Peptides against a protein of PDB entry 8BZL. Designs and how they scored, part 29

Target 1, 228 residues: chain A of PDB entry 8BZL
Amino acid sequence: SYDRAITVFSPDGHLFQVEYAQEAVKKGSTAVGVRGRDIVVLGVEKKSVAKLQDERTVRKICALDDNVCMAFAGLTADARIVINRARVECQSHRLTVEDPVTVEYITRYIASLKQRYTQSNGRRPFGISALIVGFDFDGTPRLYQTDPSGTYHAWKANAIGRGAKSVREFLEKNYTDEAIETDDLTIKLVIKALLEVVQSGGKNIELAVMRRDQSLKILNPEEIEKYV
Target 2, 242 residues: chain B of PDB entry 8BZL
Amino acid sequence: SRRYDSRTTIFSPEGRLYQVEYAMEAIGHAGTCLGILANDGVLLAAERRNIHKLLDEVFFSEKIYKLNEDMACSVAGITSDANVLTNELRLIAQRYLLQYQEPIPCEQLVTALCDIKQAYTQFGGKRPFGVSLLYIGWDKHYGFQLYQSDPSGNYGGWKATCIGNNSAAAVSMLKQDYKEGEMTLKSALALAIKVLNKTMDVSKLSAEKVEIATLTRENGKTVIRVLKQKEVEQLIKKHEEE

## One batch from the design tools (peptide; aimed at target 1 K27, target 2 E21)

Design b1_p13_1_s3 (made by RFdiffusion4, then SolubleMPNN; from b1_p13_1, 8 letters changed)
Fold by OpenDDE base, seed 3:
Structure b1_p13_1_s3 (fold): chain B 228 residues (1-228), chain C 242 residues (1-242), chain A 13 residues (1-13)
Amino acid sequence: as target 1 above (228 residues)
Amino acid sequence: as target 2 above (242 residues)
Amino acid sequence: DERRERIRESLFE
C-alpha cells in the first residue's frame, strides 16, 4: 500500500498535516511585519550564511510585485513555489485587469493555493507561513499573514517563526500610535521587536522597508545600526 | 515517529519531513563531489568509485554531466535518480533555448530542477530524489557560477562546496584554504586535489579515481572540458611534491 | 548527530 500524502480529518476534527505544517513553520527563523502610517516594514532573523555561500541566493524577504513584498517562515523550498506562483499571479493580474493587485487580493490567492494543498488528494500542505505587506493603489499600507491552512488575516503587526510568540508579546505591549508616528519610529519598533529573539544585535537582522509610492528597499547593515 | 518514517513524504508531528532527511543522509554515503569557483573559471571534481576493470571504457564521465554548452553538473546519490534528473535538466535547457533562442540562465535552470525536486517532496505517491547536485556554469548575467541543490529542492550559490562522503570535512578544508578574489583556476585545481586527497578514504589518490571538469571562457565561448587522466596525474604529482 | 542536525536545520528558513 503506497502511503499517499493525504490531509484528512481526525475523529476530533483536526487536520493533523496542517497542524504539523504549522510546527514546521515554528522551525523557521523569526519574521516580523509592522504596518506604520505611511510605511510597511518587514524584519527577519538572518540565518548564518556559510562563509563560502553566496548571500545573493539566501533571501527570506522577496518582492512579489512593485507594491507587494513577502517574508516567510518554514520550508525554504515550499516558499519558493508559493513565491513563484504569487509573482505569476501578480503579473497576470496586471495584464488582465490592468491594475496591480491589492495586498488582500494576492494574499487571498496565496491562501487559496495553500488551502487547495490541504484538501487535494496526494498533496501535503505547504510548510510555510507568510507575512505579506504592501500598498494598495489608493496608498493604504497593508499587512497580512497567511498560514499553512490557508487562513489569512489583516494585521497591524505580527510575527511568524520560532520566536513569534515573544515578538508578538512585545508588539502587543509596544505597538501604539505614538510608536508608529514616523517612519523611523516604525523601523525602530521592528528592530526592537526582533531583538527580543535575535542574538548579537543588528548584524543578524535583515530589514525591508516599503514607503508610500516608493519601491522596496532592503536596508544595509549600516543603516540598521542607526536604529539600534 | 516510526509511522512517519515509512510513509510517503508527510509531516511528522514535529513538523519534519523524515523522507527528505533520510534522502539527504543517504547522499552522505555517496562519492565525494567538489565544486570550486575561480576568477577565470569553475571546476567540478568527483570521486570515481566504480572502477570495474570490466566496464567498457566508454570514458563517459560517470559523475559529471554536460547539460548544455554553458553548464555542467556532478551528482552525489542514487545513480538512477541522477540519470532522471540530469535528463530533465537537459530537456529544460533545450526547451528554453528553443523558446527564447538564448541559453537558459544558470540559476533558472537550477531553480527549475529544484521545483521538480520540491514537488517530489510534496505530492503523494512520490519519494524524494536521493540526489544532490553541484552545478557549474557561465551566463552573461553573473558570469561563472557554482550551485548546490539537495533532495528538498533547496539550492544555493557557492564559491566552493562539497557533497557526498566526508562533505563536512571537505567544506571545512575549503573554508580554510579558499582565498576569495584570488582564486585562479589553477589554484582551484590544486585545492581540489588537496581536499580530495584528504577526504577520500584511499591510501593514495590516483587519477583513475578522480574525475575533473573545468568550465572556462575562450574567445567569447564557454568551454567545458573533462581533464584527461594524464592531466589529473600531473595535478596529483604536483600535490605530492608540495 | 551533528550532521543530522545540520540537515534538519538546512531545510528551514
Scores: peptide ipSAE 0.455, ipTM 0.830, DockQ to the pose 0.767
OpenDDE base, seeds 1, 2, 4, 5: peptide ipSAE 0.427, 0.227, 0.452, 0.378; ipTM 0.805, 0.579, 0.820, 0.721; seeds 1, 2 fail the geometry check

Design b1_p13_1_s4 (made by RFdiffusion4, then SolubleMPNN; from b1_p13_1, 9 letters changed)
Fold by OpenDDE base, seed 2:
Structure b1_p13_1_s4 (fold): chain B 228 residues (1-228), chain C 242 residues (1-242), chain A 13 residues (1-13)
Amino acid sequence: as target 1 above (228 residues)
Amino acid sequence: as target 2 above (242 residues)
Amino acid sequence: SDRREAIRESLYE
């Protein structure tokens, strides 16, 4: 094993590799998460898929389990590792506890994984942030965010990636109980938020919706245009 | 700034992994490899650079490797790294077969290797593999498939793509000429020759400098075939006549 | 420069 510390404290108490990993996140396309009353919505800026690339293999939103999905921003390869670990844990939990994970549980698991990579010798931090949404077994919608540091928090709405600041500012102004009163209004809120940073309108947006006791649904472009 | 490019793979202040970027840059100097997906098959075409008279004739393929009965790959980059990765691919495929008594799905094999590549970008004391790969395969889930992976551990599925020297130009040509839904293996072969003729740094394309493998299905079995030199010559000749 | 930029962009999503 290479005995070289990668993530170390600076003299002023900073973990530079963690901070730099956060900069890597900012290079990712924007992702938005919103918790509604009985719905959770993820919206992402669709990266221009190269002509001749199979769109199936380009996914910014993925399911971790039947009741949990995740969007990420940052290093794609790093994200795959986290997603795979999370999926395994979700299945393991079902086998050992005989219940699906809570959204908080799997978020905490991911956060712990990230944290270990900030403290382990010879490992760099993960260069990703994630928005994790889903429903607990009691039917409560949840939204969490994780950062490269391994911190996590619950949110009503949040954004990650290059346009996150602008989107968050929009959400701070427009997220009200009235704005999320219905599923459709919640979806509209996400779309409007993304349109603050996405140039080509609805064609460059991918939306995923999860309702209580329903599977993840990815909206097609026509469905998205209905809300624009 | 120079401190981050000379050490193990760590983040720069801007959030960049310079060693990964440099590995990918190095691959740009390697021999050209093309992959094209057709309706009835998939192919790899690769530049052959080692044409030394003293090489043992037993060496049939320099850049194209059979992974299992249903998959093959081509490599661009550091040869020693490529050998390690291709061996690992074979091992992964065999272990899967032994464990599940069925061939590993194509994408799963690709992702397994990509996880290894990614690890070499995250763990200290390791450098990224200086290799990009094109994968061709068939499975019952998605049929014929073409994938590309790079030193970062990223991968993607493609209808057609190129790695190595002049890859950007090759991809541009493929975008222009590739007709989605209408690509036969025959037309794909012709397209491969056309693109290689324009992108290889050779005055004249010859069969000695090109390796081509096709993957098809015959009677419910996958057939991976490396084209004979005479067959490649015929393809080149046909292109010159057009 | 275009190639380098493409490489850089390909790493992030």
Scores: peptide ipSAE 0.458, ipTM 0.834, DockQ to the pose 0.780
OpenDDE base, seeds 1, 3, 4, 5: peptide ipSAE 0.427, 0.427, 0.445, 0.225; ipTM 0.808, 0.802, 0.812, 0.580; seeds 3, 5 fail the geometry check

Design b1_p13_2 (made by RFdiffusion4)
Pose (drawn by RFdiffusion4):
Structure b1_p13_2 (pose): chain A 225 residues (1-47, 50-199, 201-228), chain B 238 residues (1-200, 205-242), chain P 13 residues (1-13); non-standard residues A62 YCM
Amino acid sequence: SYDRAITVFSPDGHLFQVEYAQEAVKKGSTAVGVRGRDIVVLGVEKKAKLQDERTVRKICALDDNVCMAFAGLTADARIVINRARVECQSHRLTVEDPVTVEYITRYIASLKQRYTQSNGRRPFGISALIVGFDFDGTPRLYQTDPSGTYHAWKANAIGRGAKSVREFLEKNYTDEAIETDDLTIKLVIKALLEVVQGGKNIELAVMRRDQSLKILNPEEIEKYV
Amino acid sequence: SRRYDSRTTIFSPEGRLYQVEYAMEAIGHAGTCLGILANDGVLLAAERRNIHKLLDEVFFSEKIYKLNEDMACSVAGITSDANVLTNELRLIAQRYLLQYQEPIPCEQLVTALCDIKQAYTQFGGKRPFGVSLLYIGWDKHYGFQLYQSDPSGNYGGWKATCIGNNSAAAVSMLKQDYKEGEMTLKSALALAIKVLNKTMLSAEKVEIATLTRENGKTVIRVLKQKEVEQLIKKHEEE
Amino acid sequence: SEEALEEAIAALY
C-alpha cells in the first residue's frame, strides 16, 4: 500500500501539511460555541434556494450527551464524526458509563494527531467545537484542530472570521451575558451577526442538562432577530 | 519512487485539493444531467453524448442506472469511473437488504458511496473518481428524494439540481421556474424540457426517467421515444 | 462553466 511520508518537517520546524489543513478550516463557515451556567449553545453560519436544509447541517450529535460543530472540509468532518460515534458506543460497552466530553475530545484530537504522523495520509482539514455535560452536571466546551491540539473554552469561534468573533466574545462573555438561557442563546446570535451580513442564514442548537440536543426552528430564531 | 509520485492526496498552500478540483473540471465538460422533485415523483433528464448515427442502442438506457427496487441514478464525468461506482452502489444496497431485510434509505446509500470517494482524497495516493451523481429514490422515512454527490465525497439533498455542461445556467432557470411544494410530474417534465432546451432539440438527444409509486410499490421507467417527442412538441407551442 | 466550478469548489468547505 501507499507509504509516502506526507506530513514532514520543513526548515524552521513547520509541518506544512498541518498548516495547510488549518487554511482549509478558515475557508469553512463560522461556528460559535458558548458555555453557559446550565446550558451550552452552538451556532453556525449557512452558505441556497432549492436545497434541502435537513441534509446539510454542521451540528451533529456524537452521543446522547455529546454533540459537536465543525468548520472546514465537510467530507473529512463526516468521517471524524462517525469515528467518534463508534468510540462513544465502545466506551459505554467497556466502562458502562457515558463518555465525558473530555474523553471523546481527547479521542478526536489523538485521531487527528495520528493523521499528522502516519504514512500515506494527509491531515484532517477540520476544527471542531465539542459540547455537553459530565456526570456531575458540569457544562463543557472543547475545541480540536488539525494538529490534534485540544483545549477547553468558556466561549470560542472557528472558521471564516473566527478572529473577529473571538475578539467580540472576549469583550462580551461576562456573568450577565450567561445569566439566563435566553441571554446565552442571544450572545451566540450576536457573535454570528458580527460576521454574517444575514440573520435568516444561521443554524442554532441548544443542549441542556440531561435533556439531549434540541435544534431550534427558523421561526424561533426569527424571534431573537 | 518519490520522483514519479504526483502526490494526488495532499493539500495545496491554500488548503485546497487540486485533484478534486481538476476532477470537477472534467464533470463540467460532461453531458448535461438534471433532476427535479415533485409531489408525485422524481425525474432524471440527461443529455445523450452518444448521438452518432451508426450507434446501435442495445440497452434500455445509457446514462440512467437502476440501483435497487426503489432507486435510480444518473452520472456526469468519466464513464468508466461511473461504472465502478454504480456497481458499488448496487453492492451496498444489497448488503443492507441482506442485513436488515429492508431496502436501504436513500441517504444511507449516498453516504456509503461518498465515504469511498472521500477515502480516495485522503489516502492511497490514487487519482479520485471523476464523477458527479444524481440519485432519485423513495423510502419510508422521507418519501421522494433527490441527492447529488461530487468527487470529494460531499453530498446534498435538492428539490431540483443540475450537473455537467451549462449547469450554472440550468440552476438559474430552476430557481425562477420551480414552484416549491406545488410541482407535479407533468409540470416537472415540462420544466425539464424547458431547461434542456436552453442549456443544449431532439428526442434522440435526450433521456428521461421517472420514479413514482403505484400500489405501495416503486416504478422506475425510461420514457419511450414517442412520449419524449410529444413532450418536445408540447413545449414549442409555449 | 467557471461559475459552476467556483460554486462546487466553495462547497468543499

Design b1_p13_2_s1 (made by RFdiffusion4, then SolubleMPNN; from b1_p13_2, 5 letters changed)
Fold by OpenDDE base, seed 4:
Structure b1_p13_2_s1 (fold): chain B 228 residues (1-228), chain C 242 residues (1-242), chain A 13 residues (1-13)
Amino acid sequence: as target 1 above (228 residues)
Amino acid sequence: as target 2 above (242 residues)
Amino acid sequence: MKEALEAAIESLY
């Protein structure tokens, strides 16, 4: 059956394992990314952390480099592999090229990695999508999305995971130049977008902000509540 | 479901990895393992399965493995898989020590193994390991630590957790009785006995059926100790008196 | 057991 073959096209041109990997992404917690004028913001739905679980180990937003961070939806273990490979590439680039990666470069690297896992008989696709944000060397904010197929695109705003549809609909309506006029408004936009799908307000949101020439900042729950 | 469980490296139409899920189900039938983090130490408690009297009593812990001087683990699941993974953990830890001349941080050891576990869920010709692990350790970065990993290669840090048979009930009890910030190793031991007594499918908890190890710091050194049967008996007796 | 397993499975994502 074509649905069991990792690298075989169906008669109608489908790669079922890639499509099914996309379904795995839809089971993941919702993540949102927004590009502002001089800021990039990632927000993630906090999965109900088990009462006795250490929150430190449940992070859905991670740094790839000083100028790039990533959120993901889908299989957590798969994401860790991609993150590690991306981090190594970022460091390698710094060593060989003597400059940090561009956001597009590292996105393309991740996308290429994913694509290879769709075309090898001995490998299943990665069950993750990622939102990759950061700043290029020239200070330009960037937002990219990758999916299990290895495709990638640049976005102004986007969402992935179980609530992505609702969040995208919200962003399509509310992403305006006025809505991102300031850093605070941009942050507020992300929070409002997540609140479309997240229950119980700011306590269930993880939010990361990267401003131009600044390091990644993860907001605490109290800081998030100020924007609600 | 049956149509998609024959291969280890395929997604179901719903985006599920059934072989991983089935491995997790198999672990649910394994002996119970508990981990509890305290302020002054961390412990593992594991159910000993009935060893046939004719088995040479290898005094060695059947379910608790020392990994290095600063870490130990317990295993729930397929014994052969457990042996392979525990050996790999030891090798990883040793290689790190050799390379960096310092012990491997606890989380790094856990993640290294989890990357291996994940690979066995993604690459052809491999099956998921039918094993979940609890890790206890100390390092200079985070102090005492407790981790859990599953067949997917996912892991998390915990204050208290349980794997294996009746793990859900055990976790529920731990959630009720675990006092954050006030947990001493002594209280943790008592809690472990309490939970095991309620979750093990035995009429009476006996020291023969329970293995307990503690990890503490003494004079700037990590001490991993497997409790003697008499010590476990005393803990059980104390619980029965309360 | 089903609930525990379901929770564990949910934790994969």
Scores: peptide ipSAE 0.367, ipTM 0.792, DockQ to the pose 0.882
OpenDDE base, seeds 1, 2, 3, 5: peptide ipSAE 0.366, 0.278, 0.281, 0.361; ipTM 0.796, 0.706, 0.744, 0.781; seed 3 fails the geometry check

Design b1_p13_2_s2 (made by RFdiffusion4, then SolubleMPNN; from b1_p13_2, 6 letters changed)
Fold by OpenDDE base, seed 4:
Structure b1_p13_2_s2 (fold): chain B 228 residues (1-228), chain C 242 residues (1-242), chain A 13 residues (1-13)
Amino acid sequence: as target 1 above (228 residues)
Amino acid sequence: as target 2 above (242 residues)
Amino acid sequence: MQEALEARIESLY
C-alpha cells in the first residue's frame, strides 16, 4: 500500500508518510512565533508538567546559536536530533566562514535535512515542524517555519502544533504595524495569541524573547503575568 | 530496497508511531522499577520476578546495572534489548572518559543513548527498543540526578518516577507522598518500600523480590551500593510496623 | 494502566 511506502508517490501525487508526519505535528503542543521591529518572540504552550518532573528537562524552546532560537511541534525525540545537528552546523559555520549563520541559512540546512529523510527508503520523515527565529548579522529580525516535508518559508507571524489554526486566525486579524510597534506590544501579541488555545493564563506559557544584539531571554511566569 | 519500508517504523494516518506505542505497552507488563531523588542521594528499586530455585544465586542485581563510577540504571522491558543498551551506555561513558579525561555528565550519557533509541524508530531495518530505563547519577554540574527514557528516545528528569507494571499507581502514590526539599535517602527508601508494597502484584512483599540500589557521595566520591537482603528485610519490617 | 499509557504516549509530542 502507498501509505506504508516511505518514498513512493501515490497515484494522485501524495507522499503519505510526509502527510502523516504533518499529522504528528498537529498532535504537538502549540508554538507561536512573531517578528517585531527589533524583537523576535517565541511562545509555547506549556504542557502540564508532571508534578515530579524536572522542568529543566522539558524545554520546547532551544537556542541553536547566540543569534538563533527554535521552537518545535511534534515528536520531541525527533526534534532533539534536528536541534543537535543544527547546533553543530551553526558552530561549523562559525569556524569555517568566521561569521554566525543567517537565520535563513540554518533554516535551509534544517529543511534540507528533513527533505533527505523524505526521499530515502530507509528513513521515515521527521515528525516535527519548527519555528526558527533570530537576527541576521545586519540586525534584521527573521522568522522561518519548516515542516516535515523540508519546505520552509519566511513569516511575519506563524503558529504550529495542535492549536495552530486558531492562533493563526488570531494573528491574521491582530498582526498590524501598531500591534508590533514596541517590544512590549509584540510580546503581548504573542501571549494573547497563545491564550486563544491555552487555559489558565501565563502559568501555562513558555515565552522566549530575543532582542537585537541581545541573547535569548526566557521569561519567568511572573514576567509573563505582567502582560496578561 | 522495498523490503526496508516494511521494516521501518512508519507514521499512521493520524501521525502515530504504533511500533513505539506497542513497545511502551510491552514495557507496561514488565517488572516495576522505581527511582527516587533525595537531597543526600538517589535510589533505584526494582521488582525481581525471575526467582527460580535453580538459578545460580544472582549475587548481582538482575535489573540494576552499574554504568560507571557515578551512574547506574534500571530497566523495564525486553531483557536482551536492555543488555544491549546497558552495554552501549558503558561504552559511551568509557569513550567519553578516554577522550576528555573526566566522567561523562549524567544528562549527556542519557542523551547519547536516547539518540540511539530515536534512530531505531526512524531508520529502516530497525525496530524500537522494547525498554524503558531509569538512570541515577551524580555529576559536578547538577549533583544527584534521576532520569527516565522510553523507546521513542524521549527522556526527562524526575524527582521520583516509576516504569513497568502498575507504574501509574506508583506515580500517583509518589506524587502524594513525595515531599520536595525534605526528602532524605532514608525517607526515600521508606517511600520506595511503601510504594512497592502496594503496587507489586504480590500478596506479601519480601526482600527476595526487591532489589534496591543507592547512590551517595562519601568523601567526594560517588558510592553505588546494592542493599543486602537483610537491609531490605529491615526496611520492609519497619514499614509493616508503621 | 491505560491512562498511564495514554499519558506516556501524549508525552511523545
Scores: peptide ipSAE 0.376, ipTM 0.800, DockQ to the pose 0.871
OpenDDE base, seeds 1, 2, 3, 5: peptide ipSAE 0.343, 0.334, 0.356, 0.372; ipTM 0.766, 0.741, 0.785, 0.796; seed 5 fails the geometry check

Design b1_p13_2_s3 (made by RFdiffusion4, then SolubleMPNN; from b1_p13_2, 5 letters changed)
Fold by OpenDDE base, seed 5:
Structure b1_p13_2_s3 (fold): chain B 228 residues (1-228), chain C 242 residues (1-242), chain A 13 residues (1-13)
Amino acid sequence: as target 1 above (228 residues)
Amino acid sequence: as target 2 above (242 residues)
Amino acid sequence: MEEALKAAIESLY
C-alpha cells in the first residue's frame, strides 16, 4: 500500500506520489523552451479557450519577475501557488540582496519548494513541471526545467507536458548554433517544435519572448503567423 | 481505481485527483446557476429548489449571496460548504478593505478563495469543497466581471457560463445566443430565462423556482438587486409569448 | 459522465 502514502518509500525505493505527480504533468498542455544567443523563448500549446471565456484569465506563461518568466505543465491550480511563491521570493530577493534573482536561484527556490512537498507529511507533491527562462544580470540567457520531485537542470532547449517527447526529439535534431543564430530563427525553432504536436498552426500556440534587457513579450496570433 | 479515491490528497497512478473529480460530479447534481455579462451590468440566475410552504424565513435569495458592495456570488453544490466559502469571501473582502481602504478587486477576491480551495486539495486531512461558484462584480480595473471557480481552485473569467445541473446544455445555449458587444442587461435577463426554461428539470418554469440578481452601476455606485417575484414572472411571461 | 464533467476534469491541467 505504499502507493497510498505521500512521503513513504516503497521497498524498491519508489516515491509513488512523486511518480504519479509526473503523470499529472504528462496530462498538461505541452510547453517548450529554447535558449538562444540573446533571447529566450517559451511556447505553449494553447488549449482551446472555450467560447465565452475571457482569454485574460487563461495564461500558461507568466512572469515571475522582470527578468524571469515561467511556463508549466500539469495542474493549473498547483502552478498558481508555485508562481505566487516564486514572485514573492523574487521581490524579497530584490529587497534583501538589492539585485534581481538569477534564473538559477529562482529555479532552485522553486525546486526546493517542490522537494519539501515530497517529504512533508500531509502534503502531496505539486503536479507540475516548469520551464523557467530569463536573463541573469550579466545578460546571460538561461533555461531551467524542474519537475514534481524538486530536481532541476539547465538546458539549451527542453519540453514538458503531453507532447514533450516528440518536441524534445525534434529539438535534439534541430537545435544547432545555426538554428539559434538570430532571434527570429530561435522563435521559428520554438514554433516548429510545437507544431510537432499542435494542430492548426499558430492560432493554437501561445508564445513569449524575452530579449536581453527587455521585458517579457507575449506575441499575438498575427505575429506568430509571420514565423509559420 | 477505488483505492485512490479514499484519500483526499493523493494522486492516482494516472495523475488524477479523484476526490476533486468526485466533488465536481456532486456539483453536477446541484441546482443550475448561470451568469451573464452584459455591457451595462451582470446577472446571476439560479434555480431555487427548496420551496417549502412551512419555511418561516422568507429568504430573498437561497443561492445568491452578496459579498460586498461590489460583488455577489451564486453557488452550486453542498450548502454547508457554500456557507463556509461565502463567509470566507466576505471576510477576505473586508480584511482587504480595512487594510487598503479600497474594495478588493474582483479577480483578487476570486483568486484568494481559489487558493483556499486548492489548499484543501493538497493538504492532508482536508477534502475538496463540493462547491462551484459564479461571481459577479464591478471594479475600477475591469468594470463588470463574471468568474467561475471549481473545487480544484481553478477559476476563469466568462462572458456567460453555467454550473450545476445540465450546465453543458446551458453553456451550449449561451454560446449560441450570446452576442458579444451587443448584450444588454435586458437581453441578458431574457436569455437567462430562456436557458433556465430549457435546462431546469421542471415541467414549467415559475418565478418561485428562479432567483435572479443583477449588478449595475448607478451614479458611480454599484447596485446589487435581487429581482422581485413579480419581475421574474414578467420575464417568464415575455418568454412564453415569444 | 456528462461532457461538461469531462471538460471540467480536463481543465484541471
Scores: peptide ipSAE 0.387, ipTM 0.798, DockQ to the pose 0.835
OpenDDE base, seeds 1, 2, 3, 4: peptide ipSAE 0.372, 0.302, 0.088, 0.373; ipTM 0.798, 0.718, 0.722, 0.789

Design b1_p13_2_s4 (made by RFdiffusion4, then SolubleMPNN; from b1_p13_2, 5 letters changed)
Fold by OpenDDE base, seed 4:
Structure b1_p13_2_s4 (fold): chain B 228 residues (1-228), chain C 242 residues (1-242), chain A 13 residues (1-13)
Amino acid sequence: as target 1 above (228 residues)
Amino acid sequence: as target 2 above (242 residues)
Amino acid sequence: MKEALERAIESLY
């Protein structure tokens, strides 16, 4: 059956394993990314951490480099593999080219990696989508999304995971130049977007902020509550 | 080449990896393993199911494995898979030690194995490992640590957790009785006995059916100790008197 | 057991 073949096109031109990997993404916690004027913001639905679980080990927002961060939706173990390879590439780039990667470059690398896993009979696709944010060396904020297929696009704002549709609908209505006029407004936009699908406010949201020429900052729950 | 597709863990139409889920289900039928993190140590407690009178009583912990001087693990699931993974853990730890002339950090060892596990869920000709592991360890970065990993290659840190048979009930009990910040190794041992007594499918808890290992720090060195049967008996007796 | 398994499966994502 075509649905069990990893790299075989269906008669109607579908790669079922890629499509099914996209369904795996939809099972993941919701992540949202927004590009502001001089800020990029990632927000993730905080899955109810088991009472006895160490929160340190449950992070959905990861730094790839000093200037690039990633959030993902889908299989956590798959994400770890992608993150590790991306980190190695970022470091390698710094060593060989003597400059940090552009956000587009590392996105393309990740996308290419994913694509290769869709074209090999000996590999299933990665069950993850990623939002990749950061700053290029010229100070330009960037947001990219990549899917299990290895496709990638630049976005002003986007969402992935189980609540992505609702969050995207919200962003389509509310993403304006006025809404991102300041860093605080941009952060507020992300929080409001996540609140479309997340209950109980700031306690269930993980939020990361990267400002121009600054390192990634993970906001604590108290800081998030100020924007709610 | 087509033969490899049938042997690769693939996504269902709903985006599920059924082979991973089935492996996890199989682990649910395995003997119970419990881990508890304390302020002054960390412990593993495991159900011993294979008490055969003809087994040469190699008083070695059947389910608890020393990985290096600073780490140990317990396993729930397919024994053969467990043996392969525990050996791999030891090799990874030794390679790291050789390369860097220092012990591998606990989380790095866990992650390295989890990457292997994940690979067995993604590459052709491989099946998921039918094993979950609990890891206990100490390192200079985070002190005493407890980790859990599953067939998917996912892992997490825990203050207390349980894998195997009746793990849900055990976790529920741990959530009720675990006192964060106040947990001593002594209290952790008592809690372990309490939980095992209620969750093991035995009429009466006996020292023969339970393996317990503790990891502590003494004089700047990690000490991994498997409790003697008499010590376990004392713990059980104390619990029965309360 | 079913609930534990469900939680474990949910933890995959």
Scores: peptide ipSAE 0.374, ipTM 0.798, DockQ to the pose 0.878
OpenDDE base, seeds 1, 2, 3, 5: peptide ipSAE 0.354, 0.375, 0.355, 0.380; ipTM 0.775, 0.797, 0.778, 0.806; seeds 2, 5 fail the geometry check

